# Designs tried in a protein design run: peptides against a protein of PDB entry 4KTY. Part 42

Target 1, 266 residues: chain A of PDB entry 4KTY
Amino acid sequence: YVLNDIGVIFYGEVNDIKTRSWSYGQFEDGILDTCLYVMDRAQMDLSGRGNPIKVSRVGSAMVNAKDDEGVLVGSWDNIYAYGVPPSAWTGSVDILLEYRSSENPVRYGQCWVFAGVFNTFLRCLGIPARIVTNYFSAHDNDANLQMDIFLEEDGNVNSKLTKDSVWNYHCWNEAWMTRPDLPVGFGGWQAVDSTPQENSDGMYRCGPASVQAIKHGHVCFQFDAPFVFAEVNSDLIYITAKKDGTHVVENVDATHIGKLIVTKQI

## One batch from the design tools (peptide; made by RFdiffusion4, then SolubleMPNN)

Design b1_p12_1_s1 (from b1_p12_1, 9 letters changed)
Fold by OpenDDE base, seed 3:
Structure b1_p12_1_s1 (fold): chain B 266 residues (1-266), chain A 12 residues (1-12)
Amino acid sequence: as target 1 above (266 residues)
Amino acid sequence: AVPELKLLKENV
């Protein structure tokens, strides 16, 4: 989880699972220096740099460009004219070295690119880390732990009313650490996510959230446990918006989200 | 070779 510099990332659909190789390159020349530079750009104090809780939370914020001119600019519109298409990247090294040399965010990333770069950052700093792929991953926009899908009377999605979204797949990271700030038993793997999805206390970041806490339905513990819980366990609420302005719940699906969660033991 | 993410609401 620290020494392996080549990995596999799962993607695709739940019924058509695919794998992509990714070079983490945490031992390549300039990569450790770049990870230290990222923490310098975050204005992280020296005393915090030995704390995996603080480091993983800062890394979650800084691997994305939002708020702080971090490493990667996300794009999902299939228009990548001002950079590299997300699918063209094969590893973290070129991205991190470009960031260090240009001192500007690198274009472009999506979830597996964010997760790949973040995995390098964590491993480079001595934090055991792995990439997790969740098929049918929820994005809860209003922190209500459910996916509100609004439908027109014809059954089409009302995109104006529907704020929540579901990804066909999403990749994030798990980092291994003790959690002395949590009750006993909630150490070990912590979910952390650098893909910019929701604001967490003023910045686009996510985690560390205890995987054990999430598995047992404990969403009251820091950080971002409700959001991570929703990604893997949200109910889909299908609501028909009537022409008279009334809303009717047509269906509830409690089985769709988090259909499959996979990681490579690497 | 690696497809970009697709939202469920766009695939329905």
Scores: peptide ipSAE 0.026, ipTM 0.655, DockQ to the pose 0.129
Fold by OpenDDE base, seed 5:
Structure b1_p12_1_s1 (fold): chain B 266 residues (1-266), chain A 12 residues (1-12)
Amino acid sequence: as target 1 above (266 residues)
Amino acid sequence: AVPELKLLKENV
């Protein structure tokens, strides 16, 4: 998990699983310097740099460009005229070295690019890390642990009212660490995500969230456990918005989200 | 019948 510099990222659809190679390159020249530079840009104190909880949380913020002029600009509009299309990247090294050289965010990333770069960052700093792919990954935008799907009376989705969304797949990271800030048993793998999805206490970041805590429904544990829980276990709530302004729950689907979560052991 | 969901997909 620390020593392997080449990986496989899962993507595609749950019924058509695809893989892509990704070069992490955590031992390549300039990569460690770039990781230190990232922490410098985050104004991270020296005392925190030895704490994997702080490092992974800072990394989740800084691998995306939002808030802090971090590493990668996300784009999902299929308009990549001012940079590199997300699919053109084959590894983390060129991205990190470009960031270090230009001192400006690199364009462009999507979830697997964010996860790839973040995996390099974690591994470079000696934190065991892996990429996780979740198929039918929920994006809860109001922290209610549900996917609220608003319907018109004709059964069509009301896109104006529906704010929550579902990714066909989403990639994030798990980082291995002790969690002395949590009860005993909630160390080990921690979910961390650098794809800018939601604001977490003032910045676009996510985690570390204890995988064990999430598995046991402990969403009260820091950090961002409700959001990560929702990504893998949200119920779909279908709500009809009536013409009179009333809302009626028509259906609940507890099986759609998080049907398959995959990771490679490296 | 469950309505079709708007799935967000990667853009290549």
Scores: peptide ipSAE 0.026, ipTM 0.683, DockQ to the pose 0.727
Fold by OpenDDE base, seed 2:
Order: structure tokens, then C-alpha cells, then sequence
Structure b1_p12_1_s1 (fold): chain B 266 residues (1-266), chain A 12 residues (1-12)
């Protein structure tokens, strides 16, 4: 999980799983220097740089450009003016070296690009890390642990009323560490996500959230456990908004979200 | 190239 400089990222659909190679390049010239520079830009104190909890949380914030002029600008509108389309990237090295050279956010990323760069950052700093792909990944915007999907009378999604979203797939990272801040047994793999989805205590960041805590429904454990829990286990609530302003629950699906979670073995 | 992330827009 630290020594592998090439990996595989899963994407596509749950019934048509695809893979792409990704070069992490954590041993390439200038990459360690760039990871240190990222922590310098975050104004991270020296005492925190040896703590994987702090490092992974800072990395989660800094791999995205929001709030802090971090590494990657996200774009999902298929308009990539003045940058590189997310699909054109093949690894982390060019992105990190461009960031270090220009001292400006690199355009553009989506979830697998964020996850790829974040994986390099973690591994470069000696934190065992892997990329995880979740098919039918929920984005809960209000931490209510459910997806409220509003429908028009014709059955189509009302995008104006629907604030929650479900991605066909989403990629994030798991980092291996002890969690002395949690009860015994909740160390090991921790979910961390650098794709800017929700604000977590003033910044677009996510984690570290204990995978064991999430698996056992302990959403009260720091950090961002409710959000990560919702990504993998929220119910879909389909609501028809009537013209008279009334809402009717048409369906509840407790099996759709988190249909498949995949990671590459080392 | 890989497909970009897309919203799941399922109908009931």
C-alpha cells in the first residue's frame, strides 16, 4: 500500500465494471517535495505532520482547490476551458509537478483524479492508502442519512427540488492508521475523500472516518462518519411533488445505495 | 479515456 507506484481504479457501472491504470509516482523526483509544499500551503505545524489523522484530514482539504487554493479544480459540466479534461490524466505526477511549479490549482479533476492524487500524497508521506470505488454512491447534502428524490408527476426527477444526489460511481481513499481518539477497535482503514462534496467544519474535506465504525453504524465517531455512512447505506425516498404543493412518498429503496464497493488488493 | 462522473437519474 506504500510501495506500489502504479494502481488500478474501478469505474463505470455496477453491471459494467471498468478499470483504468493510474500512475501514483510517489518515488518520482519532486513528488515528495510537492507533498511537503502542500502541507506548507496548508500552514500545517511540524508537530502535526507526523500524525496520520491530521495529515489525512489536511490532505483531504488540500487536494481540492476549494477554500485554500489546493491542488485540483473540480469540473463536472463537460466544459474544460483553460485546462485538461479529467479523463485525459493518467497519473498523479504531472498534476503535482504542475501545482508545485505554477503554485496555482490545476484544472481539472473529478473523483478518480482526486482519489489518484490523494493516494499519491498519502503513500508519499508513508501512510498506507488505497482507492475505493462505490457504485450508486449517495451525496447527502443535509446529513439526514437519506436521499430525498423528488419526482415530477410524469415520474422524472425534479432537479429543482432534489438537492440530494446519487452518483453512478464515486471514488475515495482509505488510509491505514491507529485511532487513539476513538474507542478500541476502530483503528485500521479510515475513509478519506478529497473530492469537494460537502463542507466539514468550514472546509471542503472528508474524514478520516473509521471503516469499522461505519460498518457497525457508529456515525457519532469523528470525522464525517454520517456523510460517509450515507454514501454507502442511505435509503432512497422517492417523493412526488404535486401541483397543489403536497408531497406523496411513491417508493422507498433501502438496497440501491452502496450496491458494490470495490478496491484493488495489494 | 474514462467516462466522467454522472448523476444517477433513475425514474420510479
Amino acid sequence: as target 1 above (266 residues)
Amino acid sequence: AVPELKLLKENV
Scores: peptide ipSAE 0.028, ipTM 0.653, DockQ to the pose 0.118
Fold by OpenDDE base, seed 4:
Structure b1_p12_1_s1 (fold): chain B 266 residues (1-266), chain A 12 residues (1-12)
Amino acid sequence: as target 1 above (266 residues)
Amino acid sequence: AVPELKLLKENV
């Protein structure tokens, strides 16, 4: 979880699982220095840099460019003319070194790129980390722990009526740490995500959320447990928007989200 | 090539 400099990222669909090699390069020249620079750009107090809770939370904010001129600019519009397409990256090294050299956000990333760079950041700082892929991953935008899917009267999806979305897959990280701020038993793996999805107390960041807490349905624990829970266990609520402005729940699917969660064992 | 992330468009 710290020593492996090459990894595998799972992607694709639940019925067509694919793998991609990713070079983390945490031991390459300039990479540790860049990770320290990232924490400097975040204006992180020296006293906090020894705390994996603070470090992972700052890392989740700083690996994305939002709010703080962090490492990566996300793009999902399939128009990458002003940078590198997310699929062209093969590892973290070029991204981190470009960021350090240019002192500007690097274009472009998507979830596996964010997760790859964030995994390097965590491992550089001695935090055991792995990438997790969730198939049928929900993005709950309104923090209601359900995935609202609006339908036209003909049964077609109206994506304009909600900001909620479901990804075919999503990648984030799990980081190993103690959680003295949580009840006993909720240490260990913590979900952290640097893909800019939702604002968490003023910044696009996510976690650390206790994986054990999430598995047991405890969404009251810091940080961002409701959001992470929703990613893996939202109910799909199919709502027909009638012409008269009324909404009718047509169906509820409690089995679709989080169909498969995969991580590489080390 | 790794495909870009796709939004699922659910249908009933």
Scores: peptide ipSAE 0.027, ipTM 0.633, DockQ to the pose 0.118

Design b1_p12_1_s2 (from b1_p12_1, 8 letters changed)
Fold by OpenDDE base, seed 1:
Structure b1_p12_1_s2 (fold): chain B 266 residues (1-266), chain A 12 residues (1-12)
Amino acid sequence: as target 1 above (266 residues)
Amino acid sequence: SMPELELLEESV
């Protein structure tokens, strides 16, 4: 988890699982220096740089360009004329070195690119880390732990009534650390995500969220456990929006979200 | 090419 500099990232769909190689390059020249530079840009106190909880949370914020001129600009519009298409990247090294050289955000990333760069960052700093892929990944926009799908009276989906969405897949990271700030048993793997999805206490960041806590339904522990829980375990709530403005729950699907979670075993 | 991450359309 720290020493492996080449990885495999799972993507595609649950019924058509695909893999791509990713070079983390955490031992390449200039990469550690760049990771330190990222923490410098975040204005992270030296006293916090030895704490994996703080480091992973800062990394979650800084690997995306939002809020803080971090490493990667996300794009999903299929217009990549002002940078590199997300699919053209094969590893973290070129991205991190470009960021260090230009001192400007690098264009462009999507979830696996964010996860790849973040994995390098964590490993460079001695934090065991891996990439996780979730198929049918929910994006809970209103923090209600459910995925709202609104239907017109004719049964057609009205995507304008909610900002909740489901992705065919999403990639994030798990980082290994102790959690002295949590009850005993909630250390180990912590979910962290640098893909800019939701605001967490003023910044686009996510985690560290205890995987053990989430698995046991404990979403009250810092950081961002409700959001991560929703990604993997949201119920799909089909709601008919009536012409009179009332909402009626037509169906609930508790099995669709988080249908498969995959990570490379090392 | 299409984006790698795509929104899933759902229906009842």
Scores: peptide ipSAE 0.024, ipTM 0.595, DockQ to the pose 0.121
Fold by OpenDDE base, seed 4:
Structure b1_p12_1_s2 (fold): chain B 266 residues (1-266), chain A 12 residues (1-12)
Amino acid sequence: as target 1 above (266 residues)
Amino acid sequence: SMPELELLEESV
């Protein structure tokens, strides 16, 4: 979880699982210095840099460019003319070194790129970390712990009525740490995510959320446990929008989201 | 039957 400099990231679909190699390069020249620079750009107090809770939360914010001129600009529009297509990256080293050299956000990333760079950041700082892939990963945009799917009266999906969405897959990180701020038993693996999905108390960041808490349905613990819970266990709510403006729940599917969660064993 | 969900995909 710290010493491996090459990893495997799972992607694709639940019925067609794919893998890609990713070079973390946490021991390459300039990479640790870049990780320290990232924390400097975040204006992180020196006293906080020894706390994996604070470090992982700051890292989740700073690996994306939103709010703070962090490392990576996300793009999902298939128009990458002003940078590198997300699929062209094979590791964290070039991204981090470009960021350090240019002092500007690097274009472009998607979830596995964010997760790859964030994994390097965590490992550089001595935090055991791994990448997790969730198939049929929900993005709950309104924080209601459900995935709203709006239907027209003809049964077709109207994606304009909600900002909720489902990824065919999503990648994030788990970081190993103690959680003295939580009840006993909720230390260990913590979900953290640097892909800019939702605002968390003023910044695009996510976690650390206790994996044990999530597995036991506890969403009341900091940080962002409701959002992470929704990613892996949202109910799909199919809602028909009637012409008269009324909404009718047509169906509830509690089995679709989080079909498979995969991480590499070490 | 419910319609197929719109899935967001990685850019290739």
Scores: peptide ipSAE 0.019, ipTM 0.595, DockQ to the pose 0.732
Fold by OpenDDE base, seed 5:
Structure b1_p12_1_s2 (fold): chain B 266 residues (1-266), chain A 12 residues (1-12)
Amino acid sequence: as target 1 above (266 residues)
Amino acid sequence: SMPELELLEESV
């Protein structure tokens, strides 16, 4: 998990799983310096840099450009005229070196690019890390642990009322660490995500959330456990918005989200 | 409808 500099990222759909190679390059020249630079830009104190909890949380914030002029600008509009299309990246090294050289966010990333760069960051700093792909990954934007899908009376989605969304797949990271800040048994793999999805206590970041805590429904444990739980276990709530302004729950689907979570042992 | 396989857009 720390020593392997080439990986495989899973993507596609649950019924058509695809893989892409990704070069992490955590041992390449300038990469460690860049990781230190990232922590410098985050104004991370020296004492915190030895704490994988703090490092992974800072990394989740800094690998995205939001809030702090971090590494990658996300784009999903298929208009990449001012940078590199997300699909053109083959590894982390060029992205990190460009960031270090330009001192400006690199364009552009999507989830697997964020996860790839973040994986390099974690591994470079000696934190065992892997990329996780979740198929039918929920994006809960109001922290209610549900996907609230509002429908018109004709059955079409009301896009104005519906704020929650689902990815066909989403990639994030798991980092291995002890969690002395949590009860015994909730160390090990921690979910961390650098794709800018939601604001977490003032910044676009996510985690570390204990995978064991999530599995056991302990969403009260720091950090961002409700959000990560929702990504893998949200119910779809179909709500009809009636013309009279009333809302009626029409259906609940507890099986759609998080149908398959895959990772490679490296 | 779901996002495309690559170059994703979020969907409901």
Scores: peptide ipSAE 0.021, ipTM 0.637, DockQ to the pose 0.163
Fold by OpenDDE base, seed 3:
Structure b1_p12_1_s2 (fold): chain B 266 residues (1-266), chain A 12 residues (1-12)
Amino acid sequence: as target 1 above (266 residues)
Amino acid sequence: SMPELELLEESV
């Protein structure tokens, strides 16, 4: 989890699972210096740099360019004229070295690129880390632990009312650490996500959230446990918006989200 | 040939 510098990332569809190789390169020249530079740009104090809770949370914020001129600019519109298409990247090294040399965010990333770079950052700083892929991953944007899908009377989705969304797949990271700030048993793997999805206490970041807490439905513990829980376990609530302004729940699907969660062992 | 573009697709 720390020493392996080449990995595999799962993507595609639940019925057509695909894999891509990714070079983490945490031991390549200039990569450790770049990770230290990232923490310098975050204005992280020296005393916090030995704490994996603080480091993983700062990394979650800084691997994306939102708020703080971090490493990667996300793009999902299939227009990549001002940078590199997300699928053209094969590893973290070129991205991190470009960031260090230019001192500007690198274009462009999507979830597996964010996860790949974040995995390098964590491993480089001695934090055991792996990439996780969730198929049918929910994006809860109002923190209500459900996907509210609004339908017109004809059964079509009302895109104006529907704010929540579902990714065909999403990649994030798990980092291994003790959690002395949580009850006993909630250490070990912690979910952390650098893809900019939701604001967490003023910044686009996510985690560390205890995987054990999430598995047992404990969403009251820091950080961002409700959001991570929703990604893997949200119910789909189908709501018909009537012409008279009333809303009627037509159906609830508790099986769609988190259809498959996979990770490579190394 | 350029590699296949694997986009993350957001849906409802």
Scores: peptide ipSAE 0.024, ipTM 0.619, DockQ to the pose 0.107

Design b1_p12_1_s3 (from b1_p12_1, 6 letters changed)
Fold by OpenDDE base, seed 5:
Structure b1_p12_1_s3 (fold): chain B 266 residues (1-266), chain A 12 residues (1-12)
Amino acid sequence: as target 1 above (266 residues)
Amino acid sequence: AMPTLTLGQEVV
């Protein structure tokens, strides 16, 4: 994982899985310096820089521009007028070098761009990392571990009431580390996500969340395990908003979210 | 316009 400078990212839809090449370039000139600069911009204490838990958590915050003028500005509006369209990026190197040179957030990223840059950051710092793609990835915005979809009486989605969302696909990272802060057996792969989705203790960041803990329903373990659990396992709750102001659960779909999780094997 | 299938997008 650490030594691979070129990767494959899965994207598209569950029924039309696509792949794209991504150059991580963790050994290219200036990339290590940029990763150190990212940690400097985060004001990360030197003692923390040797701790993969802290490094991955800081990286999840700093690879996105929110809160801290981190590396990438996310955009999903399909305009991208003031930068590079997310689809035009082929690797992490140009993004990281632009960030280092300009000292300003780079425009623009989406999930695979965030994941690609974050993968470079992790690998550059000696943390084994891979990209994971989840098809039908939930975004639970109220931490209730379910996707509440509000419907009008005609069956159309009430976009005013529906706050939760589902991505056709989402890319995040898994980082390999020990978790001495967790019970024995919850080390190994940790989910970390730099795509700015939810606020976690004051910053748009996610993880490290123990993949083993999530698989066993241990959502109480730090960090952001409820959110990552919801991304892969939340139920869709269809709620009809009645004209009288009452809400009625019409249907529950326990199979829609997390239909396929794909990562490149070692 | 919805983003193309090459982009991540919400499907709710």
Scores: peptide ipSAE 0.046, ipTM 0.697, DockQ to the pose 0.156
Fold by OpenDDE base, seed 1:
Structure b1_p12_1_s3 (fold): chain B 266 residues (1-266), chain A 12 residues (1-12)
Amino acid sequence: as target 1 above (266 residues)
Amino acid sequence: AMPTLTLGQEVV
């Protein structure tokens, strides 16, 4: 996981799985220096830089440009006029070197670009890391562990009544570490996500969340375990908004979200 | 031409 400089990222749809090669380039000239610079820009204490929990949480915040002038600006508008389209990137090296040179956020990223750059950051710092792709990934905006889908009385979706959404796919990272801050057995793979989706304790960041804890339904442990749990295991709640302002649950689908989670084996 | 990468998008 640390020594591989080329990876494969899964994308597409659950019924049409696609792969993209991604160059992590963690051994290329200037990349380690750039990863150290990212931690310097985050004003990370030297004492924290040896702690993979702190490093992965800081990296989750700093790989996105929100809050802290971090590495990548996200865009989903399909215009991309002031930078590079997310699909044009082939690896992390050009992005990280541009960030180091310009000292400004690089345009543009989406989930796999964030995950690719974050994977480089983690690996540069000696943290074993991999990219994970979830198909039908929920974005729970209200932290209720549900995906609320509002319907009009005619059965059409009203997307204005909720901020909850489902991605056809989403990419994040898993980082390997011990979790001395958690009960025994919740070390190992930790979910971390640098795609700016939700605010976590005042910043757009996510994790580290214990994959083992989440798999066993334990969402009470730091960090952001409810959000990561919802991405992979939310129930779809179909709610009819009546003209009188009442809401009626019409259906519940517990099988739609998290249909397939894929990662490269090493 | 490299195949256009399908961007992540909302489906629901």
Scores: peptide ipSAE 0.037, ipTM 0.678, DockQ to the pose 0.122
Fold by OpenDDE base, seed 4:
Structure b1_p12_1_s3 (fold): chain B 266 residues (1-266), chain A 12 residues (1-12)
Amino acid sequence: as target 1 above (266 residues)
Amino acid sequence: AMPTLTLGQEVV
């Protein structure tokens, strides 16, 4: 996990799984310096830089440009006129070197670009890391542990009534560390995400959340365990918004979210 | 043609 400079990212649809090569380049010239610069821009205390919990949480904030002038600007509108389309990137090196040179956020990223750059950051700092792809990944915006889907009376989706959404796929990272702040057994792989989805304690960041805790339904553990739980286990709640202003639950789908979670086993 | 990377999209 730390020594591999080339990886594979899974994407596409659950029925049409695709793979892309990604160059992490954690040993290339200037990349370690850039990772240190990212922590300097975050104003991270020197005492915290040896703690993988703090480093992964700061990295999840700083790989996105929100709040802190971090590495990547996200865009999902298919209009990339003021930068590089997310699909044009082939690795982390050009992005990190551009950030270090310009001292401004790089345009543009989507989930696999965020995950690729964040994987480089973690590996460069000696934290074992991998990319995870979840097909049908929920984005719970209201922290209710369910995915609310509002329907019009004709059965069409009304996307204006909720901010909850489902990604066809989403990529995030798992980082290997001990969790002395958690009960015994909740160390190991921790979910961390740098794609700017939700605000966590005042910043767009996510994790580290214990993968073992999530697998056992323990959402009470720091950090962001409810959000990560919802990404992989949320029920879809189909709600018809009637003309009289009443809401009626039409259907509940407990099988749609988290249909397939894929990571490269090395 | 390099297969166009399917962009992550919000779906219902």
Scores: peptide ipSAE 0.039, ipTM 0.684, DockQ to the pose 0.113
Fold by OpenDDE base, seed 2:
Structure b1_p12_1_s3 (fold): chain B 266 residues (1-266), chain A 12 residues (1-12)
Amino acid sequence: as target 1 above (266 residues)
Amino acid sequence: AMPTLTLGQEVV
């Protein structure tokens, strides 16, 4: 988890699982310096840099460009005219070195690029980390632990009312650490995510959320446990918005979200 | 030609 500089990222569809090689390059020249520079840009106190809880939370914020001129600009519009298409990246090294050299956010990333760069950051700083892919990953926008899908009377999605979304797949990271801030037994793997999805206490960041806490429904545990729980265990609620302004629940699907969670074991 | 990578897509 710390020593492997090459990995595999899972992507695609649940019925057509694909793999991509990713070079983490945590031992390459300038990468450690860049990781330190990222923490300097975050104005991270030196006393916090030895705490994997603080480091992973800061990393989740700083690997994305939002709020803080962090490493990567996300783009999902298929228009990449001012940078590199997310699909063109093969590893973290070029991204991190470009960031260090330019001192400006690198364009562009999507979930696996964010996860790849964040995995390098964590591993470079001695935090055991891996990438996780969730197929049918929910994005809960209102923190209600369900996906509210509003339909028109014709059955089409009402995009104006529907705020929640589902990714066909999403990649995030798990980082290994003790959690002395949580009850006994909630250390180990912690979910952390640098893809800018939701605001967490004023910044686009996510985690560390205890995987054991999520698995047992302990969504009250810091950090961002409700959001991570929703990613893997939301119900889909199909609501017909009638012309008279009434809402009717047409269907509930408790089996769609989090159908498959995949990670490389080595 | 670079292999076409499936992008993450928001779906309903």
Scores: peptide ipSAE 0.039, ipTM 0.687, DockQ to the pose 0.109

